# Peptides against a protein of PDB entry 5Z08: the designs that were tried, part 254

Target 1, 168 residues: chain A of PDB entry 5Z08
Amino acid sequence: RQKDEWAKKTSSLMKQLDWFIGEHLGAMLAAEELGGPVVGELMEIDPDDLSAGFNAHGKLKKATSQPDLDRRQRRIDDIWGPQDEQGQAHKRKRGADEALAASAEMRDLIEQLMNKLVEAGGDNSATYVEIPRESAAARFLVRSKVAMFHPNDARRLRLVDFGRDLDD
Target 2, 222 residues: chain B of PDB entry 5Z08
Amino acid sequence: GLPRLIDAIEEASKIPAKRRQTPIKPTIEKLTTHLYTHGASPDSLLRLADLLTLRNHLDQASLAAITRNLYPSSTVSDEVVLRFIGALGHGQLKPTLALQALFLRWLVMVYHLLENPGVLGQVYGVLFDLLDTAAIRPQLCHLLALVTRRKHVRPFRIQAILTLSRQTGGDPNLTGLLRVFKNYYPEIIVGDATKGRASAFKHPDPQWRQHLDEIQQRRSEA

## One batch from the design tools (peptide; made by RFdiffusion4, then SolubleMPNN)

Design b2_p24_5_s4 (from b2_p24_5, 17 letters changed)
Fold by OpenDDE base, seed 4:
Structure b2_p24_5_s4 (fold): chain B 168 residues (1-168), chain C 222 residues (1-222), chain A 24 residues (1-24)
Amino acid sequence: as target 1 above (168 residues)
Amino acid sequence: as target 2 above (222 residues)
Amino acid sequence: IEEWAKKLKTLEEIHQRLSYRAGD
């Protein structure tokens, strides 16, 4: 009886999480991967350092006097802004494809993390998932304190054990 | 025990191979077998790091064999790390580039056992300046991928990697490192020359990792 | 982000409890 209730709650939470990832988080993660703001962190990009971005030649694009926020917002707006021009449709399609990819990556990563947690049977060493890349998804999980990198291997990610007091 | 084996090798390392009274190979084999079975303590690691990094009369095959079996039984001290970092680059007094590549590979594989991972961040510039050395670049990029933090991602380094990537025809390891940089600064445009296949920086030796984990588990049970 | 973290925390807690009970 209690197992069935927990299974039902887990399924419900998974569905809610899947919806959140697909409808909201994927787009934000895609924006981050495309050079937008870091999800949940106002990237204090020193405007003087990286605001201009680097062109294909590694030259700082002319720091247009526009605050980094405005350029990033423009890129987000270019990705997600209203379809005024034909060029925005291609950007939107690319943005949508990247959002789907980011959503899929996040879902897969959570699934792997959860599976490893279950398979580990309490062995914390076995809870690590090997990630092929440090994605926006992986970083977001870490920033959200949902996952942690292996202190020593940035390719190994595990769920935060919420039962252990995070000793600060 | 391991200390006695190290003593014997240290003494032999002072003498040219042609002038040794006894062949060192059997002692190296005993050492590597011991290291494979039990790993090296922090003290033994330091001594072995000196043997590996300082100019001596040990042959390259022996040095490589020791490096391939250099399993830490515990942690890796800053001093050990710094010995290996100091051995990197060009120079007649430095180890061969092939051996340096093994050291970098080792640092990648034991990164999780560093007493202070921040030590590599402190020498980040030294590591970064070696990226032009093709022979060590694959392992160096992998190590830098582990070590890189936001504070290291500076405009001059971004430009340096981009320039080197163009010069190398888009080395996948440099592209991989640029992707790590892009993780901290998404606005980094990895140019067309870097559209190539980026290295995923996978663990260089899964069997070595597994064996290291077994050695480390014995420590937690003791 | 906080809501998502809470959801995942809850999910993890559920899975931990299920795993503990499945071992048993």
Scores: peptide ipSAE 0.102, ipTM 0.285, DockQ to the pose 0.063; fails the geometry check
Fold by OpenDDE base, seed 1:
Structure b2_p24_5_s4 (fold): chain B 168 residues (1-168), chain C 222 residues (1-222), chain A 24 residues (1-24)
Amino acid sequence: as target 1 above (168 residues)
Amino acid sequence: as target 2 above (222 residues)
Amino acid sequence: IEEWAKKLKTLEEIHQRLSYRAGD
């Protein structure tokens, strides 16, 4: 009974994570790989600060961080925006293919990182996954404090042991 | 040319209709014909946005006619977008809610021509807070459906739209927007609040789109 | 059960941290 409940909870969480990667994160990572803005480096402009920037004449005070948000949104919209002419269809297809590739890379990388953590049995030296390239997926995991590079080898990535941080 | 027509309308807009020496309608018709044939440059769009959004003595029929023929010949600047956003909501100095609905419809139809679509994401809160205004809600929900990203889908906004959906008896446009939110949060239960069919947010005017595409093609040949 | 609990906590933390950072 308890094992079945844990299996069900784990399956539910994996489905949520798979959905998040496939439907949301993959497109953003693909945009980064295509020279788009870096995922999670954009400062959230508080909509309230922008709302306060409207005067009675409808003028917005220029927020200085506008250019990077603009490039990000444009590239995502260029990948996913409405099907106009044949050229946009090709760009969309490429964007969809890159989003699928980025999603697959992120899923595979998370799976490898978790498997290595379980196999290592607490030996931190055995927890490293070798990555073929510094991908947007790998960089995002590090920025999110989910993974860490080996201090002497940027081709080795390990999962952060959240279990130790909870017991300490 | 278009600049001279705008000059004449700007001068006429400063004077009440009863005090004008010449009827403005023929000049408005020339302007709308020119816009339909050639579209508006970014500079002309900005001037027209000011005429449409700032309080002046132009009649509602003329303002609506200009808005219906406001074809961009190129891109739409952030400044133009912000003029239309600043004109939204309640107030004696703001355009009528009927005209605001036309502005929102226009923004939906030209969304792909924005120089920076992210500008609408920056003013997301301003747009979202207007959802209680029934007269503009259909077009506002459509625009928000285009603009919404993960960063905008916050717990308080999820609760706000669920509450407003219940209060409106399940407005199909709110249900449509909630489905967009569900694309970012699958755990959102749409069912109890949304006994109604969700809006599919189809293009508001296919003929207008086709004509816009024809105007935009001429730019690619120049 | 402890291994499953650790795996579940790890998945929760991964999801939370990725979601937070992608929303910023």
Scores: peptide ipSAE 0.219, ipTM 0.375, DockQ to the pose 0.246
Fold by OpenDDE base, seed 5:
Structure b2_p24_5_s4 (fold): chain B 168 residues (1-168), chain C 222 residues (1-222), chain A 24 residues (1-24)
Amino acid sequence: as target 1 above (168 residues)
Amino acid sequence: as target 2 above (222 residues)
Amino acid sequence: IEEWAKKLKTLEEIHQRLSYRAGD
């Protein structure tokens, strides 16, 4: 009986988390991967830092001096370019596909992190998941204080042990 | 010609409709037909901008009809742009918000014909401060999407859009503008405010665009 | 049961932190 109640609660919470990832977070993460907004980054961005643009790692890209004209023209072309109904459908489809991919990556990463935490049996060294890249999903988990990188290896990610009082 | 039609409408605009000796509607129809066929010169555009933006006795349907047919035959001067920008906002002497939305739509559609597109960048603050006005927000966001440069994307404006986006339940036009800001500042988190679909800021009227291109081509052949 | 409780607590904390950071 108690196991069944815990299983039901876990299943319910997993469904809520899956819904949240799929309906809200995935699109935001996909946007970040496409050079979109960094999800949950403290908007304490210095105006000067904002102006430089951001690299694929969410770090300030040095403003490549593409003349304001070229950025303007590209933006005009992005806004006014022949958005054939097909081209907009393709951009929307690509955005949807990337949102699905980002959702899947986040779900998989959370699952791996949780599985490693359970398997490690209290050995912190065994709790690390190897990540193929610093994804938007991985970065978001770290920013959310859900996960931590290995201090010496940014390819290793572990779940934060929420059972340890952070006061130690 | 077009100047004579404008003269007749200017004189009629000084007189209340009930006191006019002749109906103005036939003259408005001649004007709109002429504008549709030939477009407006820079001088004619300035005169028409004054008719559209200054308080007069012309009816809203006539003003809207002129605005919908306001094809430039050449370029659009800074003075014409500033007349339309000066007509925006709330006030007893301002045009209706419906007419202001048509002006903003017009500025979007003729943006590529501005003699100095930088003039809109100089009045960026005036445009930005009107984003809370729901009736003009769609066209205003589209215009701002065209005008926005790195110098305009400031922390206080980012926060203002984010706040307004939350207050509006994620207006797609505000989300679209935030995406434009993000092109300059990729660190801008659009996510929480943007549960909504961002506007793609498509051309408002493809048929109007095509007809404008035909008018502009005739000028290059003359 | 302790393992399930720990897993549930972890999932709750993940959900809360992700939601908070994503502005939900």
Scores: peptide ipSAE 0.222, ipTM 0.341, DockQ to the pose 0.244; fails the geometry check
Fold by OpenDDE base, seed 3:
Structure b2_p24_5_s4 (fold): chain B 168 residues (1-168), chain C 222 residues (1-222), chain A 24 residues (1-24)
Amino acid sequence: as target 1 above (168 residues)
Amino acid sequence: as target 2 above (222 residues)
Amino acid sequence: IEEWAKKLKTLEEIHQRLSYRAGD
């Protein structure tokens, strides 16, 4: 019974994350890869909120950054939105394809990072995923303090240990 | 139209103000009004970048007014970016540091409209080496915060920013940039000098952003 | 159960951090 409840909660949260990646984040990451705005950089990241680290409880105060994101989403929609002629359908298709690709890359990267964390059995040296490129997805995970690059190898990425105080 | 206004200003810029037969201020006002209403096309933007960055006889108030109204109606080319980057630093032929700060602020505000944001990454060293210039440091740190990638975060630059932070008594903008570096290298110890308030690198002008978005939307409808 | 709790907590943190950075 309890195991089933945990499985259901995990499944629900995974679906929410997949939806968030697919419906919101993918287009933004695609725009970043194509030279659009960098996701999360222009947000009022109170540097004190960055320095405060994501506490082990993940409660960052939601900065009232909603209006700026709607504008970013509009800019992304403007970058990826319908331009005029026959090239519009191709740009829309390309934009949609890039958003799908960015979403897939982010999902796959999170999955690999999670799998490596489980496989490592507590060995932090074994938690690194090899990434083929420094993608917008990888950079966003690092900016979000979800992942960290290996200090000596930018092709190796690992999850942040949320059990360690980031203040060390 | 905008090209004719630019032509008139270009010709006037070759002549000292005291030798001009006609005051240029009314033409500058027409230009800034046009830019505010319609923005600048890529071609017009390049011409205006030359007027702003090259030594000429235009007064600082006029140059600042043009820069404050330099709304791109479309994208920003690498060539335009490089004009502004080339105008940075010290020298008798360079624009004033006040005007350079406006250029850096402009680059921050239009960063999302760059045809190739990678161009700023190519000149990263040039930008980074100007961090000692206090007058442009706030906007420069903000731009570097946008541009910085893993390849730019090198041990010598980490040490340079830490040293400069100590020398400046913990400039919040340097602390903010160091936090960006720490995203790529979490092991960066932000020493006691950086326990201070960091800059959040907020958008420097929300009203300018809103007006830019309105101009950009008109382009998508045309 | 502890492994699932750790996974769930990790996913919650990921979602929260990504949403915050993406401005949700």
Scores: peptide ipSAE 0.204, ipTM 0.371, DockQ to the pose 0.264

Design b2_p24_6_s1 (from b2_p24_6, 9 letters changed)
Fold by OpenDDE base, seed 5:
Structure b2_p24_6_s1 (fold): chain B 168 residues (1-168), chain C 222 residues (1-222), chain A 24 residues (1-24)
Amino acid sequence: as target 1 above (168 residues)
Amino acid sequence: as target 2 above (222 residues)
Amino acid sequence: MVDEVTGFRGLIEEIDEGRRKLAK
């Protein structure tokens, strides 16, 4: 009886998580991967202001057109800039595809992290998931204090053990 | 005048709120109104910096209100700057981290009014070592972005930012600071951890800036 | 957004708790 109640509760919460990832978080993560704002920090990021650097007097230098920053800004402008109707449709489609990909990556990563934590049976060394890259998803989990990188290996990520903090 | 208001607040700050004969809030409101209208002289700034940074019985809302209205009418002395820098970090005698963030924000907004901007460069290490304190990191990175010169960009600090950036999941403020470092050393490999968007370090409060400019302009006409 | 992140964290915590209880 109690296990069935926990199963139902957990299943319901997983559906809520899936909804949150799919409807909200995925698009934000996709924006971050494409060079958009970092999820969780609505800092007014004007890339042009940063590219300009600061002069010896602490004033923004004129934006030296660094081609790579221009590419990133173009990528941001390609994501957020006014495009013609055809460009907007392609942009919306690309944005939707990237949001779906980011959502899938986040879901998979969370599932792996949770599975490793359960499988480890209290062995902290066994709780780490190997990640192929520092994705927006991985970074978000760390910023949200849901996950932690291994201190010596940024390719190893673990779920924060929330249970220990409640029993102590 | 402003000095008498500060006197009254200084005396009240020595006494626990429950033991005060008169509420301090009306005096704080008079002070903040005066500061908003006229700004603070260098002498008044120093006294207010002591009230803000030293442990006393003033409530956090009052301290925050004073800080938000701390418009310099003139320049900001090294002594005032050092009071605020000395108030940073963890400790029982330190102001709250929320208040420290307001102090750092204030220093960013008044940076152009410092009598000696080099004073912040002298305490660069102290500021840099506080980057692990998440609550003040955004404002601290902004201040460091203004203060950083070639002499401060050392290999150990580059590595420290990179390490902390990984540990924080690529905090955009750290990425912004690393971008400032890269301006001095283009060869700095901004590792994969810093592929995120960097903070622009825009002025924290344009309205506050405008009002400061109005106060400063009145001084130049007097 | 801070509230959303807090909510997200809480959701993960509760799911993890549930999964641990189901694994026992």
Scores: peptide ipSAE 0.388, ipTM 0.403, DockQ to the pose 0.234
Fold by OpenDDE base, seed 3:
Formats: structure tokens, sequence, C-alpha cells
Structure b2_p24_6_s1 (fold): chain B 168 residues (1-168), chain C 222 residues (1-222), chain A 24 residues (1-24)
């Protein structure tokens, strides 16, 4: 009975994760790989800075910088906007393909990280996944405090053990 | 019963209207009548959410009619909510913007029946990034007004909505959302461009609410 | 962004907890 309830709950949460990756995160990761803004950067903004406005990257506008919000929205619009000309159709298809690729990479990476953590049975040395490259997906997981790089090897990534923080 | 009606519509949705042996309209009318009378169970809601959000051969009028009669008899699961959120935005595989507006309106009207209202908070950014889409903005602002918590009110979002408000000539729905933000951060200056009438985000359909309450009361008595 | 990241993190934490409980 209890195992069945946990199985159902976990399955539901996995579906939510898959949705979030596919419908939201994948496009942002693809944008980052294409030289767009970094996802999940916390900018400490003083309340007084609210009057100065923000650039497209969520950074405080310095007085002379063109409204970068328009460029980011324009890039999103260039990726997702109306397909008027054949060239825009090709850019959008490419953007959609990159978002799908980023989503697939993130899903696979999370699954590997979770599987390694379960398989390790408490051995921290066995929890590392080897990553072929430092991707936007890997960087996002680290910035979100979901994953951590090996201190001596940036090609090794592990899931943060969340269970320890609840017992302290 | 309702499951058999859904089965028939699911099968018909796979076939272009011109190739169907029987008209689907009578079955849609039976479905909408049943939904109006009894509401939809959680299982039926999930199946109907798939029919409404996935690309199929159902006509827009039928999809709209189902959405307008989509009374939950119980709670609304996270999975159902996420189906509707995943259907938002631009793209050839997405529902029409008119249908998306109906989905957002539905989410507003059933918000109090969500099993986990926090699920909308987790996808807050997805919703917020769609504010530039004029066709869905009224319902989207209303939903965001319900969903917004202190954690969502960030400096970059404050600036984004202020900028969009200026660009739209002070859309009253954006002004309404800014007032919600101001409840969490009183220092937010709703500038002169927002001096317009703010939306009060009243319930979009009082009759629909009353009928939903009647359906929900029958569940509590059973 | 911060809230989406927090939501994402919370989702991963809950899934991990569930997977650990299922493995016992």
Amino acid sequence: as target 1 above (168 residues)
Amino acid sequence: as target 2 above (222 residues)
Amino acid sequence: MVDEVTGFRGLIEEIDEGRRKLAK
C-alpha cells in the first residue's frame, strides 16, 4: 500500500518534471547555448535600482545601453515569432530543434544522476556521472544547487544528496 | 456513461471530418449535456484535457463547447493543469489562441479546486513570458493575479511588466497585475502610463461558478 | 527565474525522496 502510493506520487512528479523541461527549460537552455542569457542567475537588485530599469538579461541598465529587453524578446520572437519569410521558418525550425535537443539532454542527464545516486547505496564516490561536455544543462543543474561537480574534475557531476539536510 | 462518450470522441478525433462515417456533433452534444449535469471525474478530466490540448481532427466549435462545459465533479489534478499550461504559446502544434484563452479562463474558474495550487507557481515564468500575447493577456493576467506570491515578484518581472504596460498604452489587465505586485512590494511606483483603470479581476462567469458549486455540493452529499 | 529554479529544485528533491523510498 505505502509503496504503491509512493510510486504513484513519484510518477506524477516525473511527469511534471518532463513537462517543465520540455515546455520551459529546454528553450532557455537552447538560448544559453546560442549565446543568450544565462538561466537562473540571481541578480541582487537594490530596491532603488528598480527605477533605473533592467536590460534583457535582467541586469540593471547602465544609462547608455539600448533596451536589451527588446533584443531578448526579439530573439525569442525571432525563434518563435510569426513565420513570414522562408528564412524565418528555417531559423524557427532550428530553434525548435535546439530546444528539443536541450530538453533531451537535460532529461537524460537527470535520469543518469538519479540512477547513480540510487545505485551507489551511500557510496559518494559511485554517484558521479561522466559528462561529455560542460553543457548549459550541466551548468544549470549546478547553479540550481541540484548537482555538484567533482572538486578536481569538471567532467564528473553528481546529484546533491538532499536527504542529509533534513536530518540535521 | 461519460467514459463511453469520451471513447467515441477519441476515436472520431483520429479521423478527418470528411472521412467520418457518422457525424460527431450529436455525440459532442451528449457529452456537453452530461458534463453540465454531472461534471467530470478526475479520470475523465485527464482524458478530456488530452482531447482539448493535443492536435486532432476535432473542430474548434466542438473543442470550445467541451471547454465551456468542463465542470469538475471533484478536484483538478496537477497533470490536468500541466496539460493546459503545455498547450499555451505559439506553434503549429499548439491549440488556437482563442482556445488557449478559454483554457486560461477555465483555470481561473477552477483554481479553488486544484489539488495543488503550487503547481502553477512552479510554472510561473512560463505564464509570465506569454504576457506579450495580446489574445490571451486578459485571462493570463487574471490567472497570474491568483497565482502570484512574494517569491514571484522579482525586480526583472516588475520592470518587464512596466515596460509592457507602456508599450500597450496601459492595458488595464497589466495595471491590475502591477497592483497585485504592489501588495507585496509597496514601493513599486505604478507610473503615469498606468494611471488607467485597473482590472479588478472579478470572476469571469458568475453563472458558471454557481453551476459548479451545485455540482460540487452533490459530491459532498454522496 | 529564481522561482522557477526553486520550483525545479524542489521537484527534483521530492522525486529523489520518492525514488529512495521505493528502493527500500
Scores: peptide ipSAE 0.394, ipTM 0.427, DockQ to the pose 0.283
Fold by OpenDDE base, seed 4:
Parts: structure tokens; C-alpha cells; sequence
Structure b2_p24_6_s1 (fold): chain B 168 residues (1-168), chain C 222 residues (1-222), chain A 24 residues (1-24)
């Protein structure tokens, strides 16, 4: 019974993660890869940003637009947003393709990181995933404090162990 | 090198300023210049953390200057973090609240370099219980905003911060922290008294960050 | 973005917790 509840909850949260990656994060990561603004470098914990948390069901609430977010979103929108002119269709298509690629990379990376953490059974040395490149996805995970690079090898990434605090 | 400078300062720290044969200020300036240029290794960070957190005869200006230039060249160990956390709070053996605020600011600025960010989560209660200390509250709230996880967002802490927010007339930093809590529990009503602009926990020093990044990049190229 | 990042982190944390509990 408890395992079934956890399975359902985890599945629901994964769907929310997939949605967040696909609908929001992928485009931002693609923008970063294309020389756009770095996602999350503004460690401005904007309180209004802080208000747009995931609901208890893991759904993202839309942040109320703060001016600096609006500037970044405008820049992303300027890079990726519907501008009216014909030459934008190719930019939009390229942008969409890059966003899909970034989303796929992020999903895969998160899955690998989570799997390694579970498989390691508490061995920190076994929790590292080898990354082929320092992608926008990898950088974002590190900036978001979801992942950490190996101290001596930036090609090795691990999920932050959120669970250590439960067993001690 | 940096170790020799630390040795000299450690020895000087044992002696009251009035009894020192040589002024320590030139050595502090050399240390801070070195730290600014090269950063501190993990071993040097630990030694400097002891100098900063343990009661000694160094003046507050020197301690503040070291703290402002405490650029890690690599990672920050749990031991270093715990030295700074252990220095927080009230007590005759504790650093001044002004210096504690600088330590907290430093922890915020180097949070991305922690070997184990989870260590701060383990001491979450210690940090949270200091929120009533007005002098360090802004930096505490910022650090807690980084550290807070779902497990930390408990009803008693929600109530505590709401109560403290009312008592402080809606401190924007507390409102900011409540918003972090609200990310985990959307049902948290940040009351009308907290309608004050929640503090955006912005990076405390963008120039310091940029300089840290430059120091860190040199390591990745070595 | 900070909300998104914080929310994202929270989401990953909860998923990780769930996965760990399922693996036990």
C-alpha cells in the first residue's frame, strides 16, 4: 500500500518535471546554448519568483512577472518569441528544435543522475554520471543545486544527496 | 606563500595588539592581496576559518578584511562550513554579530562551492533559531532560502516565522523566507502584514562573484 | 526564474525521495 502511494506520487511528480522541462526549461536552456542569458545565474531569489513554487501536487504556479524576469523573458521572447516577420519562421523552427534537444538532454541527464544515486546504495563514489560535455543542462543542474560536479573532474556529475539527512 | 602568511597571523593572533612587536596590518594586507589574487586552498580555508571564528586578538577590521577576501580557489569542505556555523549566535566566545553577518554572507556567496551543501541542511535548526537576531537576519534568511528543503518546512517553523514576521513589522527578509516555504506548501498564507516587498535574495556582491569565478576558472585550466 | 529553480529543485528532491523509498 505505501509503495503504491509512493509510486503514484513519484509518477505524478515525474510528469510534472517532464512538463516543466518541456514547457519552460528547454527553451531557456536552448537560449543559453545559443548565447542567450544564462538560466538561473540571477540567483536573485526574487520573492515573487519564490511565490511561483510548485503546488503541493507539484504543479508550477506562474510567477507574477517581476521586472528583471520580464527583461529576461523578453530577451528569451526576443530570441524565441513570435515576432511577426517571415525570417522568424526559420529562427522559430531552429529554436523549437534546440528547445526539444535541450529538453531531451535535461531529461536524460536527470534520469541518469537519479538512477546512479539509487544504485549507489550510499556509496558516494558510485553516484557520479559521466557527462560528454558541460551542457547548459548540466550547468543548470549545478546552478540550481540539484547536481554537483566532482571536485577534481568537471566531467563527473552527481545528484545532490537529499536523502542523507533522513538516515542519520 | 599563503601558508607562511597564515602562520604569521596565527602567531600574531595570540598576542594583544598593544604587545605585538610588529604591526599586523601589513601582513593582513599581504594575506588579503594573496587571497584576492589566488584564492585559498581547502587547507588554507580551514586555517583561516579558525582565525576568523575562534576568539583571538585580531582586530575586527582585520577579520572583516580577511572575510571579504576569502575566495576559495577550489571547494569548501564541511569542516570549514561547520566552523562558520559554530561561530554563530550569542556568547562571549562568539565573534561579533557584524562578523557573523559577514560569515553568513560569505556562505551565501560560496554556497555553490560547498563539497556537501547538505551539511547546511543538517544544521538548519541552528540557523533557523537565530532568526530573532536582527543583526544577522538578512543574511540568515538568504542562506536559509538556499538551504531550505521540504523536510525543513514544518508547521512549527511556519508558525515561528509568521510570529516573528508580525513582531518585526513584516521584515522583508522573513517574507522572502516565507515565500520559499510557500514553494513547498502553497497553502501558507503570507499575511497582509507581510505585504511588504519581500527581499529578493540577490547575490550580495556581483563583483565578488565575478572575481570568484575568475579564480575558479584558473583552477579548471590548471 | 528563482522560483522556477527553487521549484525545480524541490521537485527533484521529492522525486528522489520517492525513488529511494520505492527502492527500499
Amino acid sequence: as target 1 above (168 residues)
Amino acid sequence: as target 2 above (222 residues)
Amino acid sequence: MVDEVTGFRGLIEEIDEGRRKLAK
Scores: peptide ipSAE 0.388, ipTM 0.478, DockQ to the pose 0.261; fails the geometry check
Fold by OpenDDE base, seed 2:
Structure b2_p24_6_s1 (fold): chain B 168 residues (1-168), chain C 222 residues (1-222), chain A 24 residues (1-24)
Amino acid sequence: as target 1 above (168 residues)
Amino acid sequence: as target 2 above (222 residues)
Amino acid sequence: MVDEVTGFRGLIEEIDEGRRKLAK
């Protein structure tokens, strides 16, 4: 009985998480990846505002020319290309696709982090997930104090153990 | 007396309206008149709660009329409260959502007469999980506004209400509930998530309140 | 914004707690 209640509760909470990621966080993460504002400073970015382009006050750190940045910058330039009606539709579609991709990345990352924490059985060394890059998703999780990077390896991310921090 | 009227209605509730030998409406009218004049004792409240919450052959108009006249003459027991809470939600055996909204409204109006207001705090999760049900949300938010304590204001519930507020386009009742949460956690920003007006959760029926007070005063003088 | 991040963190925390309880 108690396990069933916990299962139902956890399932309900997961649905809420999925909704939050899909409807809000994904678009903001996509914006951050595209050089928009950092998620957690401006949560009011309507997905429609993503299509309008970020005004210059977000310090676009000059994306240093790493080849993956060039692909994203090309994607931004393709999004910022001439405002023809077809160009706007392509921009909206691309923004939506990037939001979906960011949402999927965040969901997968959270799932991996949660699974590793359960599997580790208390071994902190086993709780780390290897991340292919420092994504907006990873940065958001760290900034929100949900995850932590390994002190010596920024490619290793772990979920904060909220249960242990209360007992210490 | 009231018990005999309840007996007659209970027996009639077991039989489909078309198969009743006598119309139940005159008995319902006598019951509602009695309830309006004298209120219901704790025992009568429990029996009436069962009639209102359990599936039977009573028509919705009769059930609504009983609910609208369900003045407690004294206190409201935990058992009565739990009958109404147990009747909430979706299901073929559950009362209609319209009737559930009346039950929630009733609980709001009699909240100060609960023997143990803490009983609603114990079922807070059940109530909170029903916020997605639009038909009962206004009264549910009002009840939650009365019931909410610091222990109920958890990060996941803050997120849930913010999420639901966005999904509903800023339901003023959800905004009102979030303002109640803000009383316990001032750091909650209501404005950014809720461009809408917050509900003030005013008493749903001032005339009903006044009449309840009159019934309650008569008992204190007896 | 702080509220959504706080809410998000709380949601993750509660889900993690639930998953741990289900794994036992």
Scores: peptide ipSAE 0.391, ipTM 0.478, DockQ to the pose 0.255; fails the geometry check

